# Peptides against a protein of PDB entry 4JHK: the designs that were tried, part 7

Target 1, 212 residues: chain A of PDB entry 4JHK
Amino acid sequence: EDYKIQSFDLETQKLLKTALKDPGSVDLEKVSSVIVDQSLKDQVFSREAGRICYTIVQAEAKQTNGSVFRRNLLNRLQQEFKAREETRKRSTQEWVCLVSFICNIFDYLKVNNMPMVALVHPVYDCLFRLAQSDALKNEEEVDCLVLQLHRIGDQLEKMNVQLMDELFNLLRDGFLLQEDLSSMGRLLLLEILEFRAGGWKLSDTAQKYYYS

## One batch from the design tools (peptide; made by RFdiffusion4, then SolubleMPNN)

Design b1_p28_1_s1
Fold by OpenDDE base, seed 1:
Structure b1_p28_1_s1 (fold): chain B 212 residues (1-212), chain A 28 residues (1-28)
Amino acid sequence: as target 1 above (212 residues)
Amino acid sequence: SSFEEELEKLQKESLEKIEKVFEERKKK
């Protein structure tokens, strides 16, 4: 499926497909709940859920000029964000899925091809949390951090370069000073430092060095 | 601690304003 909804059962897949094309014919609150729930337990889905959400938002706007789906989605997102520390303590996997989902919403829910200003600080808060020493020692969290920065780092920097500088100061310090990083974690930090230094791009040589 | 709470409040407020920002941008 183009929207990567294979992880859902057939009934739910049908629900989502209908929401994508004819949102007025389904319970959009239920749809939003299903998407958020799955995004919190499936990292692959959470990485792409933003695109699905954007499509549903656009479909509803075109069909009824409504925003029921978006309202329900963002209300749920706010609840999950508020509970992010508890989520992290309970499950690293759910935590990185939450971060991925929030970053994906930032990336895809654009208006007039611009990101939502209101999401800038929440996204940075998540990334700063991943950049703390207790998180950097966990390779799963480092992987999440680096992945998000690869995807939306350039956009975030344009929104607030000061916060990005502060974030990368933490990453540099982690790379240079923190002793309990995994080998892969340290490599990923170095790569992302060079990635930003290179204008949010990697040369073919660098790609070969870090990811082959 | 006070600073951290203030930052969290700001982030909360940011999320609460998402719909407003979205609609404002849509109208332009």
Scores: peptide ipSAE 0.019, ipTM 0.467, DockQ to the pose 0.071
Fold by OpenDDE base, seed 5:
Structure b1_p28_1_s1 (fold): chain B 212 residues (1-212), chain A 28 residues (1-28)
Amino acid sequence: as target 1 above (212 residues)
Amino acid sequence: SSFEEELEKLQKESLEKIEKVFEERKKK
């Protein structure tokens, strides 16, 4: 198990490593804050933060039967989610990192192998925001959208197929009707449309076609 | 619009479920 924490300074890395193994010995509120802060800045980390968080949650549960970290994490997530429009306005990068982070948390923090219900609507809200015309024209946002759908689309659909249908209606309309999409953005939308149509699977030939 | 109002309630419920799962695992 390799955790992507290279973006942190050495002191913070040590803190995180300790939290992963002995969560009772560190300030878990601080740890959660550090993880969220970095997830908003580093795309690579935001993609892996879910695994780290999951491990810390498990470690704390095993050690003290506590849930301090998870509570703090979710509280911070809620705060960031509420401020998502301001974040997007301030920094597209931070916005897509936030979406990636929330989706990653959704993917990894399972209850009996089921997604956390609390995150279903927030995730959809983020994806719907990315599917709006003003976002679809930005390749960075399209990339984020498509990436998340590749990762957790099938899971999300199982939770709410109606929302997924609505989301993909927007994506289809964007692909067909929106004129200011980038070439890559248009390609990615087409790919994800076909991806879902194929049962959330992509053939090897299709993979080569879209990502060669 | 945002599902923020639902999030708070769902978070509480989800936390309770997660805690229960971990408690059960600890007992084994």
Scores: peptide ipSAE 0.030, ipTM 0.585, DockQ to the pose 0.061
Fold by OpenDDE base, seed 3:
Structure b1_p28_1_s1 (fold): chain B 212 residues (1-212), chain A 28 residues (1-28)
Amino acid sequence: as target 1 above (212 residues)
Amino acid sequence: SSFEEELEKLQKESLEKIEKVFEERKKK
């Protein structure tokens, strides 16, 4: 399979390719750090990063029955999550990249074909932060929130419907009561409210209305 | 301090923040 790693230098590309094929022959802590660092800079890469991480996890499990990469990845992720408020204050772009990365890891890094339970609350915490009034007024944060809910909302709801109900209460209040939303932000909130109400699905007509 | 222990601590803090938001919402 092809992976989108062209943004890395040749040495790092070689490192990643080796990790995908022979994870036991490389420093997996370094590999995890490289992936996280790039994911914090490029939201598009964060999606691919989830797939790459899953592949490395599977390769290591098959080769040595080990989990060194996953442990290092989650340790770094936990560090970034802990510092999320400072990251948001410093750079909205890095903040939404972090949220995107965490959500993509949740989406791709399954255990026994199930999401990692340990990531459920961290993911919800990120989404709840994006649903606060100070974040809803920023279109970039609204874009991130709505994108993640489109990608993993149905999975998250299965893990905890009560938290999802509370999250959407905040989104409803934001849509109805908050005055400083952008036109697009308000439209996106309405769309995601309808998306969940429709069982996490949109008709072709609705999709065209909101995204064309 | 392991990842699991720190994650549990962060989860607790997150829940407290959420609860505070909901309590304020009830007062309105």
Scores: peptide ipSAE 0.026, ipTM 0.434, DockQ to the pose 0.578
Fold by OpenDDE base, seed 4:
Structure b1_p28_1_s1 (fold): chain B 212 residues (1-212), chain A 28 residues (1-28)
Amino acid sequence: as target 1 above (212 residues)
Amino acid sequence: SSFEEELEKLQKESLEKIEKVFEERKKK
């Protein structure tokens, strides 16, 4: 199976490939750090990172019945999550990459095909932050918010419907009441409101309206 | 491990409980 890791230098690519096949032969803390660092810089890699992480977790479980990689990954994620406000102030791009990465890990890094409960609140906290007025005025943040809700919204709602209701109350209020939304931002909010209302599905008519 | 098995059970139970609420809401 091919993974998109061409953005790394050759030495790091070799490290990642080895981790995917023989995780016991590499420093899994270093591997987790490299993946997180790149995911914070490259949103394209962030999606691939979820797949890579899941594969490494599976490989380690099969090889040693261990969870060293997952532990290191989650520890690093926790550190980045705690510093999320500082990250946002420093770079909107890094902030949305962080959110995207956490959401992708939630989506891919499952235990027995189940979402990790430990990630539910961190994911919601990120989405709630994106739903605040100061974030909704930024099209990049709105794009990130809507993208994640399209990808994992249905799963998140199954984990906590009350939080999802609260989140969408904020989005509705933003759509109706906030004056400094971009045209695209407002369109995206309307689309995601309808998306959830339709059971996390978009009708053919609505799809044509928004994307054709 | 026993810890991982218990964690998986807890996750499954939590999801099932919320799924019931979700389905009930959809029916209303």
Scores: peptide ipSAE 0.022, ipTM 0.444, DockQ to the pose 0.056

Design b1_p28_2_s2
Fold by OpenDDE base, seed 5:
Structure b1_p28_2_s2 (fold): chain B 212 residues (1-212), chain A 28 residues (1-28)
Amino acid sequence: as target 1 above (212 residues)
Amino acid sequence: SELEEAEKKAKELLEKVRELAEKTLEAA
């Protein structure tokens, strides 16, 4: 399998490749840190990172029955999550990368083929933050929000429908009441509202309307 | 409630947008 790790230097690429194949031979704490750091800088990688992390977790489990990588990853993720407001203030780009990363970890890092329950609230918290009025006015944040909901909304709802209802109440209010939304932002909110209403899917007609 | 009213309005708007979109696409 190919992993998109070209953004790393050669030494780090080697480290990651080794972690993917022989996790017991590398410092998995370092590996986790590298992945998180890059995920905060590159949203494209943040998506890929979920898959990479899952692979490493599986490899370590099979090789040593260990969970060092996952533990370190989640610990670092928790640290970044706690500092999310500061991150947002510092860089919208880093903030949306963080959200993307957390959501992707939720999507890929499953236990017994089920989402990690411990990530449910952190994911929702991130999405709720994106759903606040000060975030909805930023198209980059709206894009992130809608993207994540497209990716994992159905899974999240299955984990906690009440929180999803509350989240979408905010989105509906934003769509209806907030004046400083960008045209695209408003369109995206409408689309995602319809997306959920349609059972987390879009008809061909709707797809053409919103994305053609 | 205000929330209920907003929800209703949102649903109505969504339906209208969908209808308009479908009509537009069908007419094209």
Scores: peptide ipSAE 0.016, ipTM 0.492, DockQ to the pose 0.022
Fold by OpenDDE base, seed 1:
Structure b1_p28_2_s2 (fold): chain B 212 residues (1-212), chain A 28 residues (1-28)
Amino acid sequence: as target 1 above (212 residues)
Amino acid sequence: SELEEAEKKAKELLEKVRELAEKTLEAA
């Protein structure tokens, strides 16, 4: 399987591959830290890291019925989340990578095939931050926001419809009222508004408008 | 998996939207 770990050096790749197959033979705290660090730097990896994490979690569960990796991962993730404003100010790229990673973890790490409740508010907090006026003017942040909503919006809504309504009120206001949106940003907001309105899928009308 | 397929479709959709945006800007 391809886990998109080519950005790591060979030694670290070996570590990760071992963790994927025999997690009991490696330092899972170190593995979790390496994954989080790289997810903040590499956009491609950040968007795919959830699958890697899921596989390690499953491997550990099968091997020892343990959850050491997941615990360490979530602890580190919480640390990064708490520092999210500092991260955003330092680097928009790292910020959107962080959001993407958190959303990806939410999407892949299920408990009994259900989303982890503990991640619901952190995910919404990130999305709400992306929905603020100072973020909507940045195409990179809008792209991140819309991408996450396409991926996990329906799941998030099921967890808390009130927060989703509030979030989309901000997006609607941004689309209609904010003057310093790029043309692409405005189109992305319109698309995601219609996407949710259509039950988190493209309607025939929207399909015709955007792609015919 | 279903999850992977869903993500793939979402990415494809976003790419199409981006293409539309680019065309719109070029036409304006």
Scores: peptide ipSAE 0.019, ipTM 0.535, DockQ to the pose 0.018
Fold by OpenDDE base, seed 2:
Structure b1_p28_2_s2 (fold): chain B 212 residues (1-212), chain A 28 residues (1-28)
Amino acid sequence: as target 1 above (212 residues)
Amino acid sequence: SELEEAEKKAKELLEKVRELAEKTLEAA
């Protein structure tokens, strides 16, 4: 499989490839750090990192029945999550990459074929932050929010429907009441509102509106 | 995989929305 690691230098690519095949032969803490660092800076990698991480986790489990990589990954992720407000302040790009990364980890890095419960609230917290008025006025943040909800919204709702309802209340209010939204922002919010309303799929009405 | 396909579809849909938004802005 193609894990989209071309953005790394050759040495790092080799490290990652080795981690994917023989995780016991590399410094898994370093591997996790590299993945997180790149995920914060590269949107393409950020959205693919989950699959890479899952593969490494599985490889380590099979090889040594260990979980060193996952522990290091989650520890670093937790650190970044805790600093999310500072990250947002420093760089919107890094912020949306962080959100994307966390969401992708949630999506791909399942335990016993189930989403990691520990990630549910962090994911929601990120999405709620994106749903605040100061974030909704930024198209990049709206784009991130809507994209993640398209990807994992149904899964998240299954984990906590109450939080999802609260989140979408904010989105509805933003769509209806916030005056400084761009036209694109409003359209994105409308689309995702309808997407959820349609059972996390495009309704006939929405299809007509957005594709006609 | 099913997950990858779902992501692809989601991305495509989002792009369509963006296209519509751009057209709307240009027409206004």
Scores: peptide ipSAE 0.019, ipTM 0.543, DockQ to the pose 0.018; fails the geometry check
Fold by OpenDDE base, seed 3:
Parts: sequence; C-alpha cells; structure tokens
Structure b1_p28_2_s2 (fold): chain B 212 residues (1-212), chain A 28 residues (1-28)
Amino acid sequence: as target 1 above (212 residues)
Amino acid sequence: SELEEAEKKAKELLEKVRELAEKTLEAA
C-alpha cells in the first residue's frame, strides 16, 4: 500500500496522490505522461509503476466509471513502443526501463481479471529484441530479460506457448553458441532456461546449485 | 501482496545467481 513516488518533486507527488484518491479532479492525461516519463528514467519506478497505474484505473472506474487514464496511458505506451529501436539506440537504460514498464503494465492491468490480450505481442516483441545477439552481449539487457521472464513468463506462456518456445530457442542458442556473453549473462541465461524447464520454478537440483 | 512476494523472490534468485557468478570467476 506504499506507493514509491519519492523521486518526484513535491508538486508532482501531490498530483499523483490526488489521482490515486480523486482521479476526477486532476488532468489524467498529464498524470499518465508523468508516469511514463519517469518510468523511462527511473528503473526502480518503472518496475513499480504498474501498481500505481492499476490503482488509478480502479479509482477512476469506481468514481466516474471512466477510463480516461487507461486510454491515455496505453496511447503513450504505444507511442514509446513504436519508437523502441530509437530509444535503444539513444539509451540502453531507457530501453530496459521501457521494457520493464510494459511488462509491469501487463502484470498489473487486468481486464476482468485476465491479462490484456493487446499487450501480449508488444511484450513478446520487446523480449525477442532482448534475445537478439546484439542485445545478449549487453549484461544490462540480459538482466532485464531474465527479470521480466521470472516475473511474467508463466503468464505470457499461458497466452501464447508457441511464441515462448521460439523465444527460448533464441536463449538456448545464445547460451550455447554466442561467444561474447559475459560470465554473468551466461549464468543468467542458464538459470532462466532451467527455470522454465522446471515449470517456472526451481527444481531441487537447481535450488541446490544456484543457492549453494 | 502476492505480486510483491513474487517480485522479491525473483530478485533474491538473481542475487544468488550473481553470487554464483562471482564464485565462478574467482575459481577460474
């Protein structure tokens, strides 16, 4: 129930707090843009923003039966997604923040207690980009990829097992064949391969190996 | 807070992997 908004200035914090409690009294387009902008700059916030967004969506639905915030959020998210290659070229940090944010929205923003189908392909597209050889050589991108798969991999697989199989084929090939992986990156890939193979949990053998 | 616990578990796992990586580098 603690919202991590300490990275914002006091005026923006007030805006967000008001949006959480009384969304009808604020400019929800502005709120959505502020959240997206901060999510692209702050890795901690990008990983936590989903809960804030969900709360605002629920508050607006309850108060006015509206969906202005969600529409604005998704529109801005779509814009950032379309420009993802440019973002990656400009800043690896902003790119992994974008991926984290998209995955977080997928995780928290449910429709009738179900994942948003419209986000499935965008999420997979981001993960596939992280699974390319030019990304796997960057430990920051591997960290992001593995973290998201730990968080939402089981949910994504339920939405499309064929895409997940294709993704993990790339990860397997990267682990086995790519020469310029860092030691950390290679271990992370091995762990996530075993994690999925074990039904998105660690086996007793893997538990002993990685926690010893 | 099930989602928070899942996130925490994932982070802890990644830290353990990083510890293992460090040990591997030291032993190499």
Scores: peptide ipSAE 0.019, ipTM 0.534, DockQ to the pose 0.018

Design b1_p28_2_s4
Fold by OpenDDE base, seed 4:
Structure b1_p28_2_s4 (fold): chain B 212 residues (1-212), chain A 28 residues (1-28)
Amino acid sequence: as target 1 above (212 residues)
Amino acid sequence: SALAEAEERAERLLAKVRELAEQTLEES
Protein backbone atom coordinates (compact mmCIF):
# COMPACT_ATOMS: atom_id res chain seq x y z
CA GLU B 1 0.00 0.00 0.00
CA ASP B 2 1.01 3.59 -0.64
CA TYR B 3 0.88 5.56 2.59
CA LYS B 4 2.15 8.81 1.05
CA ILE B 5 5.07 9.32 3.40
CA GLN B 6 7.42 10.73 0.78
CA SER B 7 7.43 14.11 2.54
CA PHE B 8 9.43 12.67 5.42
CA ASP B 9 13.17 12.19 5.42
CA LEU B 10 14.46 8.68 4.85
CA GLU B 11 15.09 8.00 8.52
CA THR B 12 11.56 8.95 9.48
CA GLN B 13 10.14 6.98 6.58
CA LYS B 14 11.93 3.93 7.89
CA LEU B 15 10.52 4.58 11.35
CA LEU B 16 6.99 4.80 10.01
CA LYS B 17 7.36 1.71 7.86
CA THR B 18 8.59 -0.22 10.86
CA ALA B 19 5.69 1.04 12.94
CA LEU B 20 3.27 -0.14 10.28
CA LYS B 21 4.61 -3.69 10.33
CA ASP B 22 6.18 -4.15 13.75
CA PRO B 23 4.86 -1.47 16.11
CA GLY B 24 6.37 -3.15 19.15
CA SER B 25 9.87 -2.44 17.91
CA VAL B 26 9.56 1.35 17.84
CA ASP B 27 8.70 4.20 20.19
CA LEU B 28 5.02 4.63 19.45
CA GLU B 29 4.85 7.92 21.31
CA LYS B 30 7.47 9.32 18.98
CA VAL B 31 5.68 7.88 15.98
CA SER B 32 2.43 9.54 16.99
CA SER B 33 4.18 12.87 17.51
CA VAL B 34 5.86 12.68 14.12
CA ILE B 35 2.57 11.96 12.41
CA VAL B 36 0.81 14.85 14.13
CA ASP B 37 3.67 17.26 13.47
CA GLN B 38 3.75 16.45 9.78
CA SER B 39 -0.03 16.54 9.51
CA LEU B 40 0.06 20.15 10.68
CA LYS B 41 2.56 21.10 7.98
CA ASP B 42 1.62 18.97 4.99
CA GLN B 43 -1.94 19.11 3.74
CA VAL B 44 -1.58 16.07 1.52
CA PHE B 45 -0.28 13.99 4.39
CA SER B 46 -2.87 15.44 6.76
CA ARG B 47 -5.69 14.20 4.58
CA GLU B 48 -4.23 10.69 4.38
CA ALA B 49 -2.73 10.27 7.83
CA GLY B 50 -5.79 8.43 9.06
CA ARG B 51 -4.91 5.39 6.99
CA ILE B 52 -1.46 5.24 8.51
CA CYS B 53 -2.84 5.60 12.00
CA TYR B 54 -5.47 2.96 11.43
CA THR B 55 -2.90 0.51 10.15
CA ILE B 56 -0.62 1.08 13.13
CA VAL B 57 -3.53 0.65 15.53
CA GLN B 58 -4.46 -2.62 13.88
CA ALA B 59 -0.90 -3.84 13.83
CA GLU B 60 -0.41 -3.10 17.52
CA ALA B 61 -3.69 -4.74 18.43
CA LYS B 62 -2.76 -7.88 16.55
CA GLN B 63 0.79 -7.96 17.82
CA THR B 64 0.37 -7.20 21.52
CA ASN B 65 -3.31 -6.40 21.97
CA GLY B 66 -2.05 -2.99 22.96
CA SER B 67 -3.33 0.52 22.39
CA VAL B 68 -0.29 2.63 23.20
CA PHE B 69 -0.21 4.31 19.82
CA ARG B 70 -3.88 5.27 19.85
CA ARG B 71 -3.63 6.63 23.37
CA ASN B 72 -0.64 8.79 22.52
CA LEU B 73 -2.18 9.91 19.25
CA LEU B 74 -5.39 11.02 20.90
CA ASN B 75 -3.52 12.75 23.68
CA ARG B 76 -1.46 14.77 21.22
CA LEU B 77 -4.52 15.48 19.12
CA GLN B 78 -6.32 16.80 22.17
CA GLN B 79 -3.42 19.13 22.90
CA GLU B 80 -3.49 20.52 19.38
CA PHE B 81 -7.26 20.84 19.50
CA LYS B 82 -7.10 22.89 22.69
CA ALA B 83 -4.66 25.26 21.00
CA ARG B 84 -6.67 25.50 17.77
CA GLU B 85 -7.42 29.22 18.05
CA GLU B 86 -3.76 30.02 18.50
CA THR B 87 -2.91 27.79 15.58
CA ARG B 88 -5.49 29.51 13.40
CA LYS B 89 -4.11 32.94 14.22
CA ARG B 90 -0.58 31.81 13.55
CA SER B 91 -1.22 29.95 10.32
CA THR B 92 -4.40 29.34 8.39
CA GLN B 93 -2.63 26.53 6.58
CA GLU B 94 -1.75 24.73 9.80
CA TRP B 95 -5.27 25.27 11.07
CA VAL B 96 -6.94 23.68 8.06
CA CYS B 97 -4.39 20.88 8.20
CA LEU B 98 -5.37 20.25 11.80
CA VAL B 99 -9.04 20.12 10.88
CA SER B 100 -8.32 17.83 7.95
CA PHE B 101 -6.30 15.55 10.17
CA ILE B 102 -8.85 15.27 12.96
CA CYS B 103 -11.60 14.59 10.43
CA ASN B 104 -9.45 11.98 8.74
CA ILE B 105 -8.80 10.28 12.07
CA PHE B 106 -12.52 10.30 12.74
CA ASP B 107 -13.12 8.72 9.36
CA TYR B 108 -10.53 5.95 9.57
CA LEU B 109 -9.92 5.23 13.24
CA LYS B 110 -12.95 3.21 14.22
CA VAL B 111 -13.56 1.40 17.47
CA ASN B 112 -15.52 -1.80 17.09
CA ASN B 113 -16.32 -0.63 13.59
CA MET B 114 -17.91 2.53 15.01
CA PRO B 115 -16.75 6.14 15.02
CA MET B 116 -14.93 7.22 18.14
CA VAL B 117 -17.48 9.04 20.28
CA ALA B 118 -14.73 11.07 21.90
CA LEU B 119 -13.96 12.74 18.57
CA VAL B 120 -17.51 13.81 17.74
CA HIS B 121 -17.53 17.08 19.64
CA PRO B 122 -13.98 18.04 18.70
CA VAL B 123 -14.82 17.53 15.03
CA TYR B 124 -18.00 19.56 15.32
CA ASP B 125 -16.17 22.29 17.21
CA CYS B 126 -13.68 22.58 14.38
CA LEU B 127 -16.42 22.70 11.77
CA PHE B 128 -18.37 25.27 13.77
CA ARG B 129 -15.25 27.42 13.92
CA LEU B 130 -14.92 27.21 10.15
CA ALA B 131 -18.57 28.20 9.86
CA GLN B 132 -18.10 31.50 11.71
CA SER B 133 -18.27 34.66 9.64
CA ASP B 134 -14.60 35.50 10.07
CA ALA B 135 -13.67 32.10 8.66
CA LEU B 136 -16.26 31.91 5.88
CA LYS B 137 -14.69 34.92 4.19
CA ASN B 138 -11.45 32.95 3.74
CA GLU B 139 -11.50 30.62 0.76
CA GLU B 140 -8.98 28.25 2.29
CA GLU B 141 -11.19 27.72 5.31
CA VAL B 142 -14.34 27.34 3.22
CA ASP B 143 -12.60 24.76 1.06
CA CYS B 144 -11.63 22.83 4.15
CA LEU B 145 -15.11 23.03 5.66
CA VAL B 146 -16.89 21.85 2.55
CA LEU B 147 -14.38 19.11 1.86
CA GLN B 148 -14.74 17.63 5.33
CA LEU B 149 -18.52 17.76 5.19
CA HIS B 150 -18.46 15.92 1.89
CA ARG B 151 -16.20 13.28 3.38
CA ILE B 152 -17.67 12.67 6.82
CA GLY B 153 -20.86 14.72 7.07
CA ASP B 154 -23.17 11.74 6.87
CA GLN B 155 -21.25 9.93 9.60
CA LEU B 156 -21.23 12.99 11.84
CA GLU B 157 -24.94 13.52 11.43
CA LYS B 158 -25.61 9.98 12.54
CA MET B 159 -23.68 10.73 15.70
CA ASN B 160 -25.50 13.99 16.47
CA VAL B 161 -28.17 15.38 14.19
CA GLN B 162 -28.88 18.36 16.44
CA LEU B 163 -25.35 19.68 16.10
CA MET B 164 -25.47 19.15 12.36
CA ASP B 165 -28.69 21.16 12.16
CA GLU B 166 -27.08 23.97 14.10
CA LEU B 167 -24.02 23.90 11.90
CA PHE B 168 -26.03 24.09 8.72
CA ASN B 169 -28.08 26.94 10.13
CA LEU B 170 -24.83 28.86 10.26
CA LEU B 171 -23.94 27.84 6.73
CA ARG B 172 -27.35 28.87 5.46
CA ASP B 173 -27.07 32.23 7.17
CA GLY B 174 -23.59 32.68 5.77
CA PHE B 175 -24.78 31.88 2.28
CA LEU B 176 -27.77 34.20 2.46
CA LEU B 177 -26.62 37.04 4.67
CA GLN B 178 -22.85 37.38 4.66
CA GLU B 179 -21.71 40.01 2.19
CA ASP B 180 -17.97 39.43 2.08
CA LEU B 181 -18.06 35.85 0.83
CA SER B 182 -16.19 35.15 -2.36
CA SER B 183 -18.20 33.97 -5.32
CA MET B 184 -16.58 30.58 -5.09
CA GLY B 185 -17.20 30.44 -1.37
CA ARG B 186 -20.86 31.15 -1.85
CA LEU B 187 -21.06 28.51 -4.55
CA LEU B 188 -19.44 25.95 -2.30
CA LEU B 189 -21.85 26.71 0.53
CA LEU B 190 -24.80 26.29 -1.79
CA GLU B 191 -23.42 23.01 -3.02
CA ILE B 192 -22.95 21.59 0.45
CA LEU B 193 -26.40 22.78 1.53
CA GLU B 194 -27.89 20.90 -1.40
CA PHE B 195 -25.67 17.92 -0.72
CA ARG B 196 -27.04 17.46 2.78
CA ALA B 197 -30.58 18.21 1.68
CA GLY B 198 -30.24 15.33 -0.73
CA GLY B 199 -29.19 12.92 1.98
CA TRP B 200 -25.48 13.51 1.57
CA LYS B 201 -25.65 12.70 -2.11
CA LEU B 202 -26.56 14.50 -5.29
CA SER B 203 -29.93 13.76 -6.78
CA ASP B 204 -30.28 13.42 -10.52
CA THR B 205 -31.80 16.88 -10.62
CA ALA B 206 -29.01 18.39 -8.57
CA GLN B 207 -26.42 16.60 -10.65
CA LYS B 208 -27.77 18.21 -13.78
CA TYR B 209 -28.01 21.57 -12.07
CA TYR B 210 -24.37 21.67 -11.05
CA TYR B 211 -22.75 19.66 -13.82
CA SER B 212 -24.83 20.14 -16.97
CA SER A 1 -14.25 21.76 -25.05
CA ALA A 2 -15.16 20.02 -21.82
CA LEU A 3 -13.31 22.63 -19.81
CA ALA A 4 -15.07 25.49 -21.54
CA GLU A 5 -18.43 23.87 -20.96
CA ALA A 6 -17.67 23.36 -17.30
CA GLU A 7 -16.66 26.98 -16.94
CA GLU A 8 -19.84 28.11 -18.61
CA ARG A 9 -21.92 26.00 -16.26
CA ALA A 10 -20.09 27.41 -13.29
CA GLU A 11 -20.66 30.94 -14.47
CA ARG A 12 -24.37 30.33 -14.90
CA LEU A 13 -24.61 28.85 -11.45
CA LEU A 14 -22.72 31.74 -9.91
CA ALA A 15 -25.00 34.19 -11.64
CA LYS A 16 -28.00 32.41 -10.21
CA VAL A 17 -26.49 32.43 -6.75
CA ARG A 18 -25.84 36.15 -6.99
CA GLU A 19 -29.37 36.76 -8.13
CA LEU A 20 -30.74 34.75 -5.25
CA ALA A 21 -28.59 36.64 -2.80
CA GLU A 22 -29.75 39.98 -4.12
CA GLN A 23 -33.37 38.94 -3.89
CA THR A 24 -32.87 37.82 -0.33
CA LEU A 25 -31.38 41.16 0.60
CA GLU A 26 -34.21 43.05 -1.03
CA GLU A 27 -36.83 41.01 0.78
CA SER A 28 -35.13 41.25 4.14
Scores: peptide ipSAE 0.023, ipTM 0.455, DockQ to the pose 0.019
Fold by OpenDDE base, seed 3:
Structure b1_p28_2_s4 (fold): chain B 212 residues (1-212), chain A 28 residues (1-28)
Amino acid sequence: as target 1 above (212 residues)
Amino acid sequence: SALAEAEERAERLLAKVRELAEQTLEES
């Protein structure tokens, strides 16, 4: 499989490649830190980091029956999640990268072939923050919100339909009532509202309207 | 993969939405 790690220097690329094949021979705490740090800075990497993490987790389990990488990854992720408001204040880009990374981990990192229940509320908390009025006026945050819902919305709804209903109530209100919403933002909200209403699919008419 | 297809779809949507947004602004 192809992993997008070209943004790292050659030494770090070697470290990651080794972790993917022989995790027992590297410092897995360092590997987890490198992945999280880069995920906060690189949007392309952040949305694919989950697949890399899953591969390392599986490799370690197969090799040593260990879970050192997963433990370190989740610990660091928890720290970043707790500081999410500070991150948002410091850098919108880092904030949306963090959300993308958390959603990607939710999507790829399964326990006993099931989504990690512990990540459900953190993911929703991030999406609810993006659905607030002060975030909906920022195109980067709207793009992030809509993208994550397209990617994992159906899975999240299966985990908690009540939270999804509440989230989409906010999106509806934003679409209808928020005056400082950009034209692009408004169209994105309309599309995602229709996307969910259609069972996380688009009708033929909507497909032609939004993608043709 | 499902994820790759979803992201590609989202990218197409963003491109189309930008086009529609520009048209809306011109009509206003």
Scores: peptide ipSAE 0.021, ipTM 0.531, DockQ to the pose 0.018
Fold by OpenDDE base, seed 2:
Structure b1_p28_2_s4 (fold): chain B 212 residues (1-212), chain A 28 residues (1-28)
Amino acid sequence: as target 1 above (212 residues)
Amino acid sequence: SALAEAEERAERLLAKVRELAEQTLEES
């Protein structure tokens, strides 16, 4: 499998590869930190890091029945989440990478074949932040919001439909009422509204409307 | 062409957005 770690230097790549197959032989705290750090800087990696993390988790569980990596990962993730407003203020790019990473972890890092309940509210909080008026006017944030909803919206809704309803109320209001949305922003919001309305899939009619 | 099709789609979507916006304004 290709874990898309090309953006790392060779030493770090080696570290990650070792973690994937022999997690007991490396500093898993360091590994988790490296993954989080890179996920905040690299959009491609942030969207794919969940698969890497899942593999390491499984490898450690199999090798030592341990969960050191997961604990460190989640602890660091929680730290970044708590600082999300400062991150957003500092760098929109890092902010959307953080959201992408958290959503990706939610998608891949499942426990007993179900999403981690502990991540549900953090994910929603991030998406709600992206759905605020000050964020909806930013193309990069809208792109992130819509992308995550396409990827994990159905799963999130299953975890908490009430929050999803509230979220989409904000999106609808933004679509209808917010004056400083770009045309593309409005298109994206409309598309995602229809996507959910269609059961998190595009109907034939919607497919034709949006893509043909 | 693919570009032309994309433009047509965008125009349709924008028209829908404008329609919905107008309706919202009328109802508000």
Scores: peptide ipSAE 0.020, ipTM 0.454, DockQ to the pose 0.020
Fold by OpenDDE base, seed 5:
Structure b1_p28_2_s4 (fold): chain B 212 residues (1-212), chain A 28 residues (1-28)
Amino acid sequence: as target 1 above (212 residues)
Amino acid sequence: SALAEAEERAERLLAKVRELAEQTLEES
């Protein structure tokens, strides 16, 4: 399995590779910190971090039946989540990275092959923030929102359909009523609205319209 | 022409949507 960790220096790459294969031989708290830090800076990595984290979690479980990495990861994640508004204010890029990271963690770190219930509200909160008018006018935030919904929307809905309904009410209103959306943003919102309406998949007609 | 410009814009938008779709597939 190939992991995209090229953004790290060679020493850190080695650390991560070791963690992936032999987590007991490294400081897993340090590893978790490194992953979170990089996930906040590198959007590409933030989208891949979930898979890396999953692998480390599985490796540790198999090796020592431990969960040190996961605990540290989730603790740090919670800290970053709590500071999300400040992060957004400081850097839209970091904010988008954070959302991507959280969503990926939700997607990959499952308990008994089920999404972690504890992450449901944090994920929704992030998506709701992206669905606010001040965020919808920012194309990079719309990109993030739509991408995450494509990736994990169906899973999230299964966890809480009521929140998903509320979220998409905001998206609908944004699409219909918000005047300062870019054409691209509006198109993306329409696409995701139809995506959900179609059961989190595109009909043949929609597929042709949006992707060909 | 205005039509050509509109077509170009449409193509860019579609390309962006396709890009997002590809990212989704790669990450899932």
Scores: peptide ipSAE 0.023, ipTM 0.522, DockQ to the pose 0.026

